# Designs tried in a protein design run: peptides against a protein of PDB entry 5YCA. Part 38

Target 1, 132 residues: chain A of PDB entry 5YCA
Amino acid sequence: RSLPAERNPLYKDDTLDHTPLIPKCRAQVIEFPDGPATFVRLKCTNPESKVPHFLMRMAKDSSISATSMFRSAFPKATQEEEDLEMRWIRDNLNPIEDKRVAGLWVPPADALALAKDYSMTPFINALLEASS

## One batch from the design tools (peptide; aimed at target 1 R41 V101)

Design b2_p24_5_s4 (made by RFdiffusion4, then SolubleMPNN; from b2_p24_5, 17 letters changed)
Fold by OpenDDE base, seed 3:
Structure b2_p24_5_s4 (fold): chain B 132 residues (1-132), chain A 24 residues (1-24)
Amino acid sequence: as target 1 above (132 residues)
Amino acid sequence: SAAAAAKAAAEAQANFDYLENSEE
């Protein structure tokens, strides 16, 4: 597959230690029609544009929003490029179905595979390790 | 409630609403 050419400079080094990012994660309870659900989020700010994106994890099953990862990694991506990547994920990985939330969510192993592709490994490791 | 969930999602992500009815 072909990923967008321009990547968020925040992710220029995929080899950094993830542990300093763990305490930056925050838990958030969201109320849904069938009851509350807890998410863990990590604020990621593009150092050039200063635009923040939040990476998201469902606390219960540790599913990660692939959509949030893509939008953070590729700030200049078109909607078409996003659609193509989400289709690739659907066809090649193991996304979960949750009708309560938007975007495409994947299990931890798939999230780490995407993180390698997007050069986001430290950030996803921290998000997965954070408490809820 | 739906309103509370929408507010929480908006506070969490300016350009991505996590509720099903959002594609922003």
Scores: peptide ipSAE 0.039, ipTM 0.697, DockQ to the pose 0.093
OpenDDE base, seeds 1, 2, 4, 5: peptide ipSAE 0.037, 0.036, 0.036, 0.037; ipTM 0.692, 0.672, 0.620, 0.701

Design b2_p24_6 (made by RFdiffusion4)
Pose (drawn by RFdiffusion4):
Structure b2_p24_6 (pose): chain A 132 residues (1-132), chain P 24 residues (1-24)
Amino acid sequence: as target 1 above (132 residues)
Amino acid sequence: SLDEEYAEKRAEFDEASRNGEAFN
């Protein structure tokens, strides 16, 4: 599939061990109407533009926001490119919708498949292994 | 209503994700 032409330089090496990234993750409880949910997040900063994005994980089922991954991976992504990629995820992987939180959420295996596509493997590995 | 509160939380999350901000 086509993907946005440019990638976040933070992701120029998919093979680095992820041990140092785990302690950078944070667990956070967020109140909703019914009520609290726990997330794990990793702040990822583009080393050139310095623009940060958060990678998100839901602690209950370890679902990963594919939307969060995409938005961190491709700085100049158009809305059309994002829409195309979310459609591809729906058609080829196993996402879930949570009434409470927007975006496409995928199980760990699907998140890792996308991480390979986006060259984000060490970061998703760290997000998945971090304490909740 | 409860549906309105959910819709607000979804908008907040989407905005925070799009703007690279922590969602709390």

Design b2_p24_6_s1 (made by RFdiffusion4, then SolubleMPNN; from b2_p24_6, 14 letters changed)
Fold by OpenDDE base, seed 5:
Structure b2_p24_6_s1 (fold): chain B 132 residues (1-132), chain A 24 residues (1-24)
Amino acid sequence: as target 1 above (132 residues)
Amino acid sequence: SMEKEIEEARKKFEKAVKNGEEFV
């Protein structure tokens, strides 16, 4: 598959120690029509544009929003590029469907596979290890 | 309806993720 050409410079080094990122994660309870759900969020700010995006983990089953990962990793991506990647994920990984939340969510193992592709391994490790 | 309410929540969530805003 073809990923967008420009990646968020925040992710220039996939080998960084993830442990300093763990305390930067925050748990958030979100009320939905059918009840509350807890998410863990990690604020990721593009050092050039200063635009933040939040990486998102569903606390209950540790699913990670692949959509949040993609949007953070590729700030200049088109909607078409995103759609193509999400289709690839559907065809090649094991995404879950949750009617309450938007985006495409994947299990931890798949998230780490994507993290490798997007050079986000430290951030996803931190997100997965953070308490909820 | 419950379905409509859930859809509205989904849209709000997507907007928050896309724009980097806090989802509340």
Scores: peptide ipSAE 0.306, ipTM 0.800, DockQ to the pose 0.924
OpenDDE base, seeds 1, 2, 3, 4: peptide ipSAE 0.301, 0.291, 0.292, 0.279; ipTM 0.801, 0.796, 0.796, 0.791

Design b2_p24_6_s2 (made by RFdiffusion4, then SolubleMPNN; from b2_p24_6, 13 letters changed)
Fold by OpenDDE base, seed 2:
Structure b2_p24_6_s2 (fold): chain B 132 residues (1-132), chain A 24 residues (1-24)
Amino acid sequence: as target 1 above (132 residues)
Amino acid sequence: SLEEEIEKLREKMREAIENGELFE
């Protein structure tokens, strides 16, 4: 597959220690018609453009939003590039769709696989280890 | 239609969660 050419400079080093990022995560309960659900988010700001994106986790099953990862990693990606990657994820990983939320949400192992591809490993590790 | 508008709002909420925009 082909990933976008330009990546968020925030993710220039995939080998950084993730532990300092853990306390930067925030959890919040969101009320839905069928009951509450807790989500965890990590704010990721592009150091050059100063544009923030949030990485998202469902607290209960630790599903991670792959679409959120992609949008954070590739700020200049086209919709077509995003669609292509989402199709690849559907075909090669184990995403779930939830009626309450948009995008493709993947289990932790798949999220970490994507994190390697996007050079986001410290950030996804932190998001997964954060308390809820 | 009204139903379409309601569904539009629901979709916006779904997207807002994906993007982490519904947090306080």
Scores: peptide ipSAE 0.372, ipTM 0.809, DockQ to the pose 0.304
OpenDDE base, seeds 1, 3, 4, 5: peptide ipSAE 0.359, 0.353, 0.357, 0.361; ipTM 0.802, 0.801, 0.801, 0.803

Design b2_p24_6_s3 (made by RFdiffusion4, then SolubleMPNN; from b2_p24_6, 14 letters changed)
Fold by OpenDDE base, seed 2:
Structure b2_p24_6_s3 (fold): chain B 132 residues (1-132), chain A 24 residues (1-24)
Amino acid sequence: as target 1 above (132 residues)
Amino acid sequence: SMEEEIEKAREKMREAIENGELFE
């Protein structure tokens, strides 16, 4: 597959310590018709454009929004590039099925695989380790 | 309906992902 050429400069170093990011995560309870669900979010701001994106995790099963990861990592990506990546994820990883959520969500192992590809491992590690 | 409420929540989440904002 071909990922977008320009990546968010926030993710310039995939080897940074993730622990300082853990306390930056925030939990939020969302009410659904079938009951409440907790999500953990991490605000990621592009240091150049100053545009923020929120990475999202389902607290219970630690599923991560691949859509949020992609959009944060590739701020100048076209819709076509996103569609191609989401199709690749569907074909090569194990996205979950949950009618309550929008976008494509993947289990922790897949999220970490994507994080390596997107150079955002510290951020996903922090998101996964944050309390809810 | 329940389905409508779910779709409403999905839309809020979609918007949050798209705009980098919090969802409720």
Scores: peptide ipSAE 0.282, ipTM 0.799, DockQ to the pose 0.872
OpenDDE base, seeds 1, 3, 4, 5: peptide ipSAE 0.272, 0.210, 0.256, 0.275; ipTM 0.798, 0.778, 0.791, 0.798; seeds 4, 5 fail the geometry check

Design b2_p24_6_s4 (made by RFdiffusion4, then SolubleMPNN; from b2_p24_6, 11 letters changed)
Fold by OpenDDE base, seed 2:
Structure b2_p24_6_s4 (fold): chain B 132 residues (1-132), chain A 24 residues (1-24)
Amino acid sequence: as target 1 above (132 residues)
Amino acid sequence: SLEEKIEEARKKFAEAVRNGELFE
């Protein structure tokens, strides 16, 4: 598949130690009509544009928002490029569906596969290891 | 209905994420 040409310079090195990122994660309980759910978030700021994006994990089953990963990794991506990638994920990985939240969510193994593709491995490792 | 409320919450969640934040 074809990914966007420009990647967030925050993700220039996929081999960095992830442990310093763990304390930067934050757990948040969100009230939904059918009950509360806990999410873990990691604020990722593009060092060039200064625009932040939040990487998202469902605390309970460790599902990660692939949509948030893509948007953070590819700040100049078109909607068409995003749609193509989301379709690829749907067709090739194992996304889950949760009616309470938007975006495409994937299990940890798939998230790490995407992280490798997007050069985000340290950030996803930290997000997965953070306490909730 | 509960289903409608969940859908509204879903939309709110999406908007919050797009704004660079979750629920305040």
Scores: peptide ipSAE 0.344, ipTM 0.827, DockQ to the pose 0.692
OpenDDE base, seeds 1, 3, 4, 5: peptide ipSAE 0.341, 0.333, 0.341, 0.344; ipTM 0.826, 0.822, 0.825, 0.825

Design b2_p24_7 (made by RFdiffusion4)
Pose (drawn by RFdiffusion4):
Structure b2_p24_7 (pose): chain A 132 residues (1-132), chain P 24 residues (1-24)
Amino acid sequence: as target 1 above (132 residues)
Amino acid sequence: AAEEERLAAEENLERILAEFEAAE
């Protein structure tokens, strides 16, 4: 499948061990109407533009926001490119919708498949292994 | 109804991100 032409330089090496990234993750409780949910997040900063994005994980089922991954991976992605990729995820992987939180959320195996596609493997590995 | 659910989920996400930024 086509993907946005440019990638976040933070992701220039998919093979680095992830041990140092785990302690950079944070667990956070967020209140909803019914009520609290726990997330794990990792702040990822583009080393050139210095624009940050959060990678997100729901602690209950370890679902990963594929939307958060995409937005961190491709700085100049158009809305059309994002729409195409979310459609591809729906058609080829196993996402979930949570009424409470926007975006496409995928199980760990699917998140890792996408991480290989986006060259984000160490970061998703760290997000999945971090304490909740 | 589906549009209202979508909008509520988008607002929740914005709120979550704002809380993340504040925690930083």

Design b2_p24_7_s1 (made by RFdiffusion4, then SolubleMPNN; from b2_p24_7, 8 letters changed)
Fold by OpenDDE base, seed 5:
Structure b2_p24_7_s1 (fold): chain B 132 residues (1-132), chain A 24 residues (1-24)
Amino acid sequence: as target 1 above (132 residues)
Amino acid sequence: MAAAEREAAEENMKRILAQFEEAE
């Protein structure tokens, strides 16, 4: 697979300590017709463009939105590039398409694998360790 | 997922993101 050429400069260093990011995560209850669900979110702002994206985890099973990771990591990606990556995820990882919330949701181990590819390891570690 | 289900899920995602932003 080929990832987009330009990456969010927020993720320039994959080796940074994630612990300072944990307090920046927030738990939020979202209402659905079949009942509430808690999500843990982390607002990630591109330091250059100042455009924010949210990383998000379902509190119940710790699944993380791979789609949101991709969009945060590659803000200039084309739809074709996103589609290509989502297909790769379907073929190589264990994504779930949740009926309530769009995108591909992956378990923690898969999220960390993607995080390494996207240079987002500190952010995903923080998101996984944050309380719900 | 059916097309209608995906559309509903996408609408929910938009709603959720809006709620996230409001809460920040």
Scores: peptide ipSAE 0.714, ipTM 0.939, DockQ to the pose 0.836
OpenDDE base, seeds 1, 2, 3, 4: peptide ipSAE 0.712, 0.713, 0.712, 0.712; ipTM 0.938, 0.939, 0.938, 0.938

Design b2_p24_7_s2 (made by RFdiffusion4, then SolubleMPNN; from b2_p24_7, 10 letters changed)
Fold by OpenDDE base, seed 2:
Structure b2_p24_7_s2 (fold): chain B 132 residues (1-132), chain A 24 residues (1-24)
Amino acid sequence: as target 1 above (132 residues)
Amino acid sequence: SAAAEKEAAERNMERILKAFEEAE
């Protein structure tokens, strides 16, 4: 597959120690019409544009939003590029299309596979290790 | 319907993002 050419400079080094990022994660209860659910979030700010994106994990099953990962990693990606990647994820990984929350949610192992592709490993490790 | 569920899911994601932004 072809990933977008320009990547968020925040993710320039995939070998960083993830532990300093753990305390930056935050658990938050979100109230939905059908009840509450807890998410763990990590605010990731592009150091050049200063535009933030949130990485997020469902506390209940540790699913991570692949959509949010992609959007954070590739801030200049087109919708077509995103669609292509999401199709690739559907075809090659084990995503969940959650009925309550939009986007493709992937289990931890798949999230780490994507993180490697997107050079986001420290951030996803931190997100997975953070308390909920 | 599938369309209604999709729209509701999108609204919920927006709710999440708004809540995250407000909490930061």
Scores: peptide ipSAE 0.721, ipTM 0.938, DockQ to the pose 0.903
OpenDDE base, seeds 1, 3, 4, 5: peptide ipSAE 0.721, 0.721, 0.720, 0.721; ipTM 0.938, 0.938, 0.938, 0.938

Design b2_p24_7_s3 (made by RFdiffusion4, then SolubleMPNN; from b2_p24_7, 8 letters changed)
Fold by OpenDDE base, seed 4:
Formats: structure tokens, sequence, C-alpha cells
Structure b2_p24_7_s3 (fold): chain B 132 residues (1-132), chain A 24 residues (1-24)
């Protein structure tokens, strides 16, 4: 696969300690037509563009939105590049099959694998360790 | 239908994102 060339400078160092990011995560109950569900979010702001993106975890099964990860990591990616990556994830990882929320959701282990590829390891570790 | 389910899933994502923004 071919990942986009330009990456969010927020993720320039994949070796950072993730623990300071844990308290920046927030658990939030979202009301849906068929009932409430809890999500954990982490606001990630591109230090150059100042554009924020939310990383998100479903509290129920700890699944992470790979789509949100990709969009945060690669702010200038084309839709074609995103589609290609999501297809790769479907073919090579274990995304959640039944979903009520758009995007490609992956289990924690897959999220960490993607985090390594996207240089987001500290952020995904924090998101996974945060309380819900 | 698949289209209806997809639309519902997209609406749910929009709801989540709106809620996140509102809570910040």
Amino acid sequence: as target 1 above (132 residues)
Amino acid sequence: SAAAERAAAEANLARIEAAFEAAE
C-alpha cells in the first residue's frame, strides 16, 4: 500500500510518552435514536494548520475509528488514498463487521498496528488507556 | 436496505462529531 506523503506534524515523534495524553481524553455519552453509547475522544490539533480532529474509541468494545486516525494523520490525503487504505485494512486487519457508526472501526491491536504505520502510537495508547 | 443503513450510520457519525465539538 501507499500512504500519503504528507503527515500531520503533530505525529512527528512516535516515541513520545503517551501518559501525558491520557488526561486529555474525554469519555462522553452520545444519545442515538436506539439508545445511548459511550465514546472516548481525543482532540488532536495540527500545530501548523490549527485544524482539530477527534480520535475516537467506542467504550463498549474499545474499537477505534481507523478512518479518523487516517484523516488526522494525513490531512492532505485524497479520497482515493483514503479508500485505498481502508480497503487495505479490510483485507489485512480485522475491522468490526457490524457497525452503527460510519467509518472503519478496528480492535485495539489493529489500531496499534495502524498507529505505528501512521506514527500515532502515543495518541492511540492514550486513547486506549483512558477511562470510560 | 443497505443504502438506508449506510445513511443511518453516517448520521450517527455526524451526531458523534457534533457532540464532541459541543462538549469542547
Scores: peptide ipSAE 0.700, ipTM 0.933, DockQ to the pose 0.801
OpenDDE base, seeds 1, 2, 3, 5: peptide ipSAE 0.697, 0.697, 0.697, 0.697; ipTM 0.932, 0.932, 0.932, 0.931

Design b2_p24_7_s4 (made by RFdiffusion4, then SolubleMPNN; from b2_p24_7, 8 letters changed)
Fold by OpenDDE base, seed 1:
Structure b2_p24_7_s4 (fold): chain B 132 residues (1-132), chain A 24 residues (1-24)
Amino acid sequence: as target 1 above (132 residues)
Amino acid sequence: SAAEERREAEENLRRILEQFEAEE
């Protein structure tokens, strides 16, 4: 597959120590009609554009929004490029389309596979290790 | 319907992101 050409410079180094990012994560309870659910988030700001994106994890099953990862990693991606990547994820990984929250949600192992592809490994490790 | 669920899911995502920003 082909990923977008321009990547968020925040992710230029995939070998960073993730531990300093753990305390940057925050847990938040979100109310839904069927009851509350806890999400863990990590605010990631593009150092050049100063545009923030949130990486998102469902606390209960540790599913991570692949869509949030993609949008953070590739700030100039077209809708077509996103659609193509989401189709690839559907075909090659184990995503869930949650009925409550839009996007493709993937289990931790799949998230780490994507993180490697997107050069986001420290950020996803931190998100997975953060308390909920 | 599936379409209604997708719309609701998208609305929920927007709401959640706004809540994240508000609490950050």
Scores: peptide ipSAE 0.652, ipTM 0.923, DockQ to the pose 0.929
OpenDDE base, seeds 2, 3, 4, 5: peptide ipSAE 0.650, 0.652, 0.652, 0.652; ipTM 0.922, 0.923, 0.923, 0.922

Design b2_p24_8 (made by RFdiffusion4)
Pose (drawn by RFdiffusion4):
Structure b2_p24_8 (pose): chain A 132 residues (1-132), chain P 24 residues (1-24)
Amino acid sequence: as target 1 above (132 residues)
Amino acid sequence: SAEEEEEFETLMEELAAEAAAEAS
C-alpha cells in the first residue's frame, strides 16, 4: 500500500533494542463517564521539527492506537492519506472502536505489524512491555 | 512530567469529545 512519502526521523532505525524506552513510558488514569480507564503513553519527539506526538496504549486489553502511531510516523500526512490508511487497517487488520476514545485501536500483534510498516518497532515494543 | 501529564489529559478530553461526536 502507498504511505506518506516522508517519515519522522525519530524512526530511522527499526532494529534498536527497546530497553531504554520502557522507563520513558507513563501510565495514566483518565476519568470517563463510566468511569476510569488506564492508559500507557510514550511521548515521541521529532528530532528535527521538535514536534511531539504521544503513542497510546489502553491498559485493559493492551490495544494500541493505530491513529497515534500513524500521526507520529508521518509528519506531513494529508487527511486523505490518513483516511486511506485507516481504511486499510479496517480492511486488513483487526481494529476495535471504543465508544469512549476516538481513533482506531488494534491488538498487540496488529500494532507490531504496523510498527514494522512505519519503522516504529522499538517504540511499540517499549509501549507494549511498559508497566500499566 | 506534570506538563506532559496535562498535555495527555487534554488530548484524552479531545479524543473523548471526538468519539462522542462520531457516535451521534

Design b2_p24_8_s1 (made by RFdiffusion4, then SolubleMPNN; from b2_p24_8, 8 letters changed)
Fold by OpenDDE base, seed 2:
Structure b2_p24_8_s1 (fold): chain B 132 residues (1-132), chain A 24 residues (1-24)
Amino acid sequence: as target 1 above (132 residues)
Amino acid sequence: SAEEDEEFAAEMRRLAAEAAARAE
């Protein structure tokens, strides 16, 4: 697979300590037609463009939105590049396509694998450790 | 903050709408 060439400068160092990010995570209940669901979120702002993206985890099963990870990591990605990566995820990982919320949701182990590829390890570790 | 909570809620509404459209 071919990941986009330009990455969000927020993720320039994959080796940073994740613990300072934990208290920045927030649990939030969202109402859906079939009932409420709790998500843990982390607002990630591109330090250059100042454009924010939310990383998000389902409290119930700890699934993390791979799509949101990708969009945060690669701000200049084309739709074709996103489609290619999402296809790769479907073919190589264990994504869930939830009926309530769009995107590919992956279990923690897969999220960490993607985090390594996207240089987002501290952020995903924090998101996984945060309370719901 | 309440502002950030609403920002996230709005994003989730967008994603919910997208999911609903996919199911159609």
Scores: peptide ipSAE 0.731, ipTM 0.941, DockQ to the pose 0.967
OpenDDE base, seeds 1, 3, 4, 5: peptide ipSAE 0.731, 0.730, 0.731, 0.730; ipTM 0.941, 0.940, 0.940, 0.941

Design b2_p24_8_s2 (made by RFdiffusion4, then SolubleMPNN; from b2_p24_8, 10 letters changed)
Fold by OpenDDE base, seed 5:
Structure b2_p24_8_s2 (fold): chain B 132 residues (1-132), chain A 24 residues (1-24)
Amino acid sequence: as target 1 above (132 residues)
Amino acid sequence: SAAEDAEFAAEMARLAAEAAARAA
């Protein structure tokens, strides 16, 4: 597969210590038609464009939105590039498509694999370690 | 913060709407 050429400068260093990011994560209850669900979120702001994206984890099963990861990592990606990556994820990882929230959600191990590819390892580690 | 809570809630609402449309 081919990932977009331009990456969010927030993720320029994949080797950063993740621990300072943990307290920046927040648990939040979201109401859905079938009941409430808790998510852990981390607001990630592109230092150049100042555009934010939320990384998010389901508290119940620790699934992480791969789609949100991709959109945060590659701010100039085309829809075609996103679709290509999402197809790759479907074919090579273990995503679920939640009926309540759009996007591909992946288990922690898959999230970390993607994080390595997207240079987001500290952020995903923090998101996974944060309390719900 | 309350502001970020609202931002996240809005994003989740968008994603929820998208999911609902897909299921319809």
Scores: peptide ipSAE 0.743, ipTM 0.946, DockQ to the pose 0.943
OpenDDE base, seeds 1, 2, 3, 4: peptide ipSAE 0.742, 0.743, 0.741, 0.742; ipTM 0.946, 0.946, 0.945, 0.946

Design b2_p24_8_s3 (made by RFdiffusion4, then SolubleMPNN; from b2_p24_8, 11 letters changed)
Fold by OpenDDE base, seed 1:
Structure b2_p24_8_s3 (fold): chain B 132 residues (1-132), chain A 24 residues (1-24)
Amino acid sequence: as target 1 above (132 residues)
Amino acid sequence: SAAEDQEFAEEMRELAAKAAERAA
């Protein structure tokens, strides 16, 4: 697969310690027609463009939005590039399409695999370790 | 913060709307 050429400079260094990011994560309850659900979120702001994106984890099963990861990692990606990556995820990982919230949600192991590809490992580690 | 809570809620609302459209 071909990932977008330009990556969010926030993710310049994939080897950084993730522990300082843990306290930046926040749990939040969201109301849905079928009831409330808790998410853990991490606001990630592009240091150059100042555009923020939320990384998000379902508290109950630790699924992480791969779509949000991609959009955060590749701020100038085209819709075609996103669609291509989402298809790759469907074909190679174990995504879930939740009925309540759009996007592809992946289990922790898959999230970490994507994190490596997107250079987001510290952020995903923090998101996974944060309390709900 | 309350502001970020609101931001996230809005994001989730949008994603919920898209999910609803897919199910319809």
Scores: peptide ipSAE 0.732, ipTM 0.943, DockQ to the pose 0.943
OpenDDE base, seeds 2, 3, 4, 5: peptide ipSAE 0.732, 0.731, 0.732, 0.731; ipTM 0.943, 0.943, 0.943, 0.943

Design b2_p24_8_s4 (made by RFdiffusion4, then SolubleMPNN; from b2_p24_8, 7 letters changed)
Fold by OpenDDE base, seed 2:
Structure b2_p24_8_s4 (fold): chain B 132 residues (1-132), chain A 24 residues (1-24)
Amino acid sequence: as target 1 above (132 residues)
Amino acid sequence: SAEEDAEFAALMAELAAEAAARAA
C-alpha cells in the first residue's frame, strides 16, 4: 500500500525510548448515552505546524483508534488517502467500528503494527502502558 | 489539565456525533 508522502516530524525516530511519554498520558471518563467509558489519551503536537492530535485508547479492552494515529502521522493526507488506508486496515487487520465513537479501533497488536508503519512505536507503547 | 480535558471531550463529542449519524 501507499502511505502519504509527508509524515509528522514528531515521528521522525521510531527507536526512541517510550518511557518518558508514559506520564504524559491521561485517563479520562467520557459520558455516552449508554453510560460512561474511560479512555487513555496522549496529546501529540506537530513540532513544526504546532497542530495537536490526540491518540486514544479504550481503557476497557486497550483498543486504539487507528484513525487518530493516521491523522496524527500524516497531517497533509487527503481524504482519499485516509479512506485508502482505512480500507487496508479493514482488509488486513482486525478493526472494530465502535457504535459510540467513530473511527477504526484496533487491538494492541494491530496498533503496534500500524505504529511501525507510521513510525509511532514509542507513542503507542506509551499509550498502551499508561494507567487507566 | 482541565484545558486538555475539555479539548479531548470536544473531540470525543464530535466522534460520537459522527458515529450516531452512521448508525441512523
Scores: peptide ipSAE 0.748, ipTM 0.947, DockQ to the pose 0.949
OpenDDE base, seeds 1, 3, 4, 5: peptide ipSAE 0.747, 0.747, 0.747, 0.747; ipTM 0.947, 0.947, 0.947, 0.947

## One batch from the design tools (peptide; aimed at target 1 R100)

Design b2_p25_3 (made by RFdiffusion4)
Pose (drawn by RFdiffusion4):
Structure b2_p25_3 (pose): chain A 132 residues (1-132), chain P 25 residues (1-25)
Amino acid sequence: as target 1 above (132 residues)
Amino acid sequence: LPVLHIPHTPGEPLSLDALEAALAS
């Protein structure tokens, strides 16, 4: 599939061990109407533009926001490119919708498949292994 | 764990932008 032409320089090496990234993750309880949910997040900063994005994980089922991955991976992505990629995920992987949180959420295996596509493997590995 | 409250709009999911803005604060 086509992907946005440019990638976040933070992701120039998909092979680095992830041990140092785990302690950078944070668990956070967020209140919803029914009620609290726990998330794990990793703040990822583009080393050139300094623009940060969060990678998100839901602690209950370890679902990962594919939307958060895409937005972090491709700085100049158009809405059309994002729409195309979310359609591809729906058609080829196993996402879930949560009424409470927007975006496409995928199980760990699917998150890792996308991480390889986006060259984000060490970061998703760290997000998945972090304490909740 | 720290508990964070973010205003919600009825019938709508919480946006990632809103969640990220709250977390960045």

Design b2_p25_3_s1 (made by RFdiffusion4, then SolubleMPNN; from b2_p25_3 with H5R H8V A18Q L19I S25A)
Fold by OpenDDE base, seed 2:
Structure b2_p25_3_s1 (fold): chain B 132 residues (1-132), chain A 25 residues (1-25)
Amino acid sequence: as target 1 above (132 residues)
Amino acid sequence: LPVLRIPVTPGEPLSLDQIEAALAA
């Protein structure tokens, strides 16, 4: 596969300690038509553009939004590039498509695999370790 | 925990954009 050329400078170092990021995560209840669901979120701000994105984890099964990861990692990606990566994820990982929140959601192991590809390992580790 | 209520179209999932917009507000 071909990932976008430009990556969010927030993720320039994949080897950073993730523990300082854990307390930055927040549990969030979202009300849906069929009832509430709890998520864990991590605000990730591009240090150059100052544009934030939120990484999202479902509290129930720890699934992580691969779409949110991609959009945060590749701020200048085209829709075509996103579509290409999402197709790759469907073909190579174990995503689910949730009825409540759009995008592809992947289990923790898959999220960590993507994190390695996107240079987001500390952030995904923190998101997974944070309490809900 | 605080509850976030986002306008939803029945039968359609919330977009990540909608969630981010609500979180940023």
Scores: peptide ipSAE 0.681, ipTM 0.940, DockQ to the pose 0.929
OpenDDE base, seeds 1, 3, 4, 5: peptide ipSAE 0.679, 0.679, 0.678, 0.680; ipTM 0.940, 0.940, 0.940, 0.940

Design b2_p25_3_s2 (made by RFdiffusion4, then SolubleMPNN; from b2_p25_3 with H5R H8W A18E S25A)
Fold by OpenDDE base, seed 2:
Structure b2_p25_3_s2 (fold): chain B 132 residues (1-132), chain A 25 residues (1-25)
Amino acid sequence: as target 1 above (132 residues)
Amino acid sequence: LPVLRIPWTPGEPLSLDELEAALAA
């Protein structure tokens, strides 16, 4: 597959220690029609544009928003590029489509696979290790 | 943890933008 050419400079180094990012994560309980659900989020600010995106994890099953990962990693991506990547994820990984929240959500192993592709490994590791 | 209640539409998932906005607050 072809990923967008320009990547968020926040993710220039995939080898950084993730532990300093863990305390940056925050848990939030959100009430849905079927009951409360806890999310863990990590604010990721593009150091160049200063535009923030939130990486998000469902606390209960540790599903990660692949869509949000993509949007954070590739700030100049077109909708078409996003759609292509989401289709690739559907075809090659194990995403779920949750009735409560939009986008594709992937299990931890898939999230880490994507993180490697997007150069986001420290951030996803931190998000997965954060308490809820 | 405090509970955040977000306006929702029956039968529709929250958009990622809506979720992100909620988590940013």
Scores: peptide ipSAE 0.629, ipTM 0.926, DockQ to the pose 0.907
OpenDDE base, seeds 1, 3, 4, 5: peptide ipSAE 0.626, 0.623, 0.625, 0.627; ipTM 0.925, 0.924, 0.925, 0.925

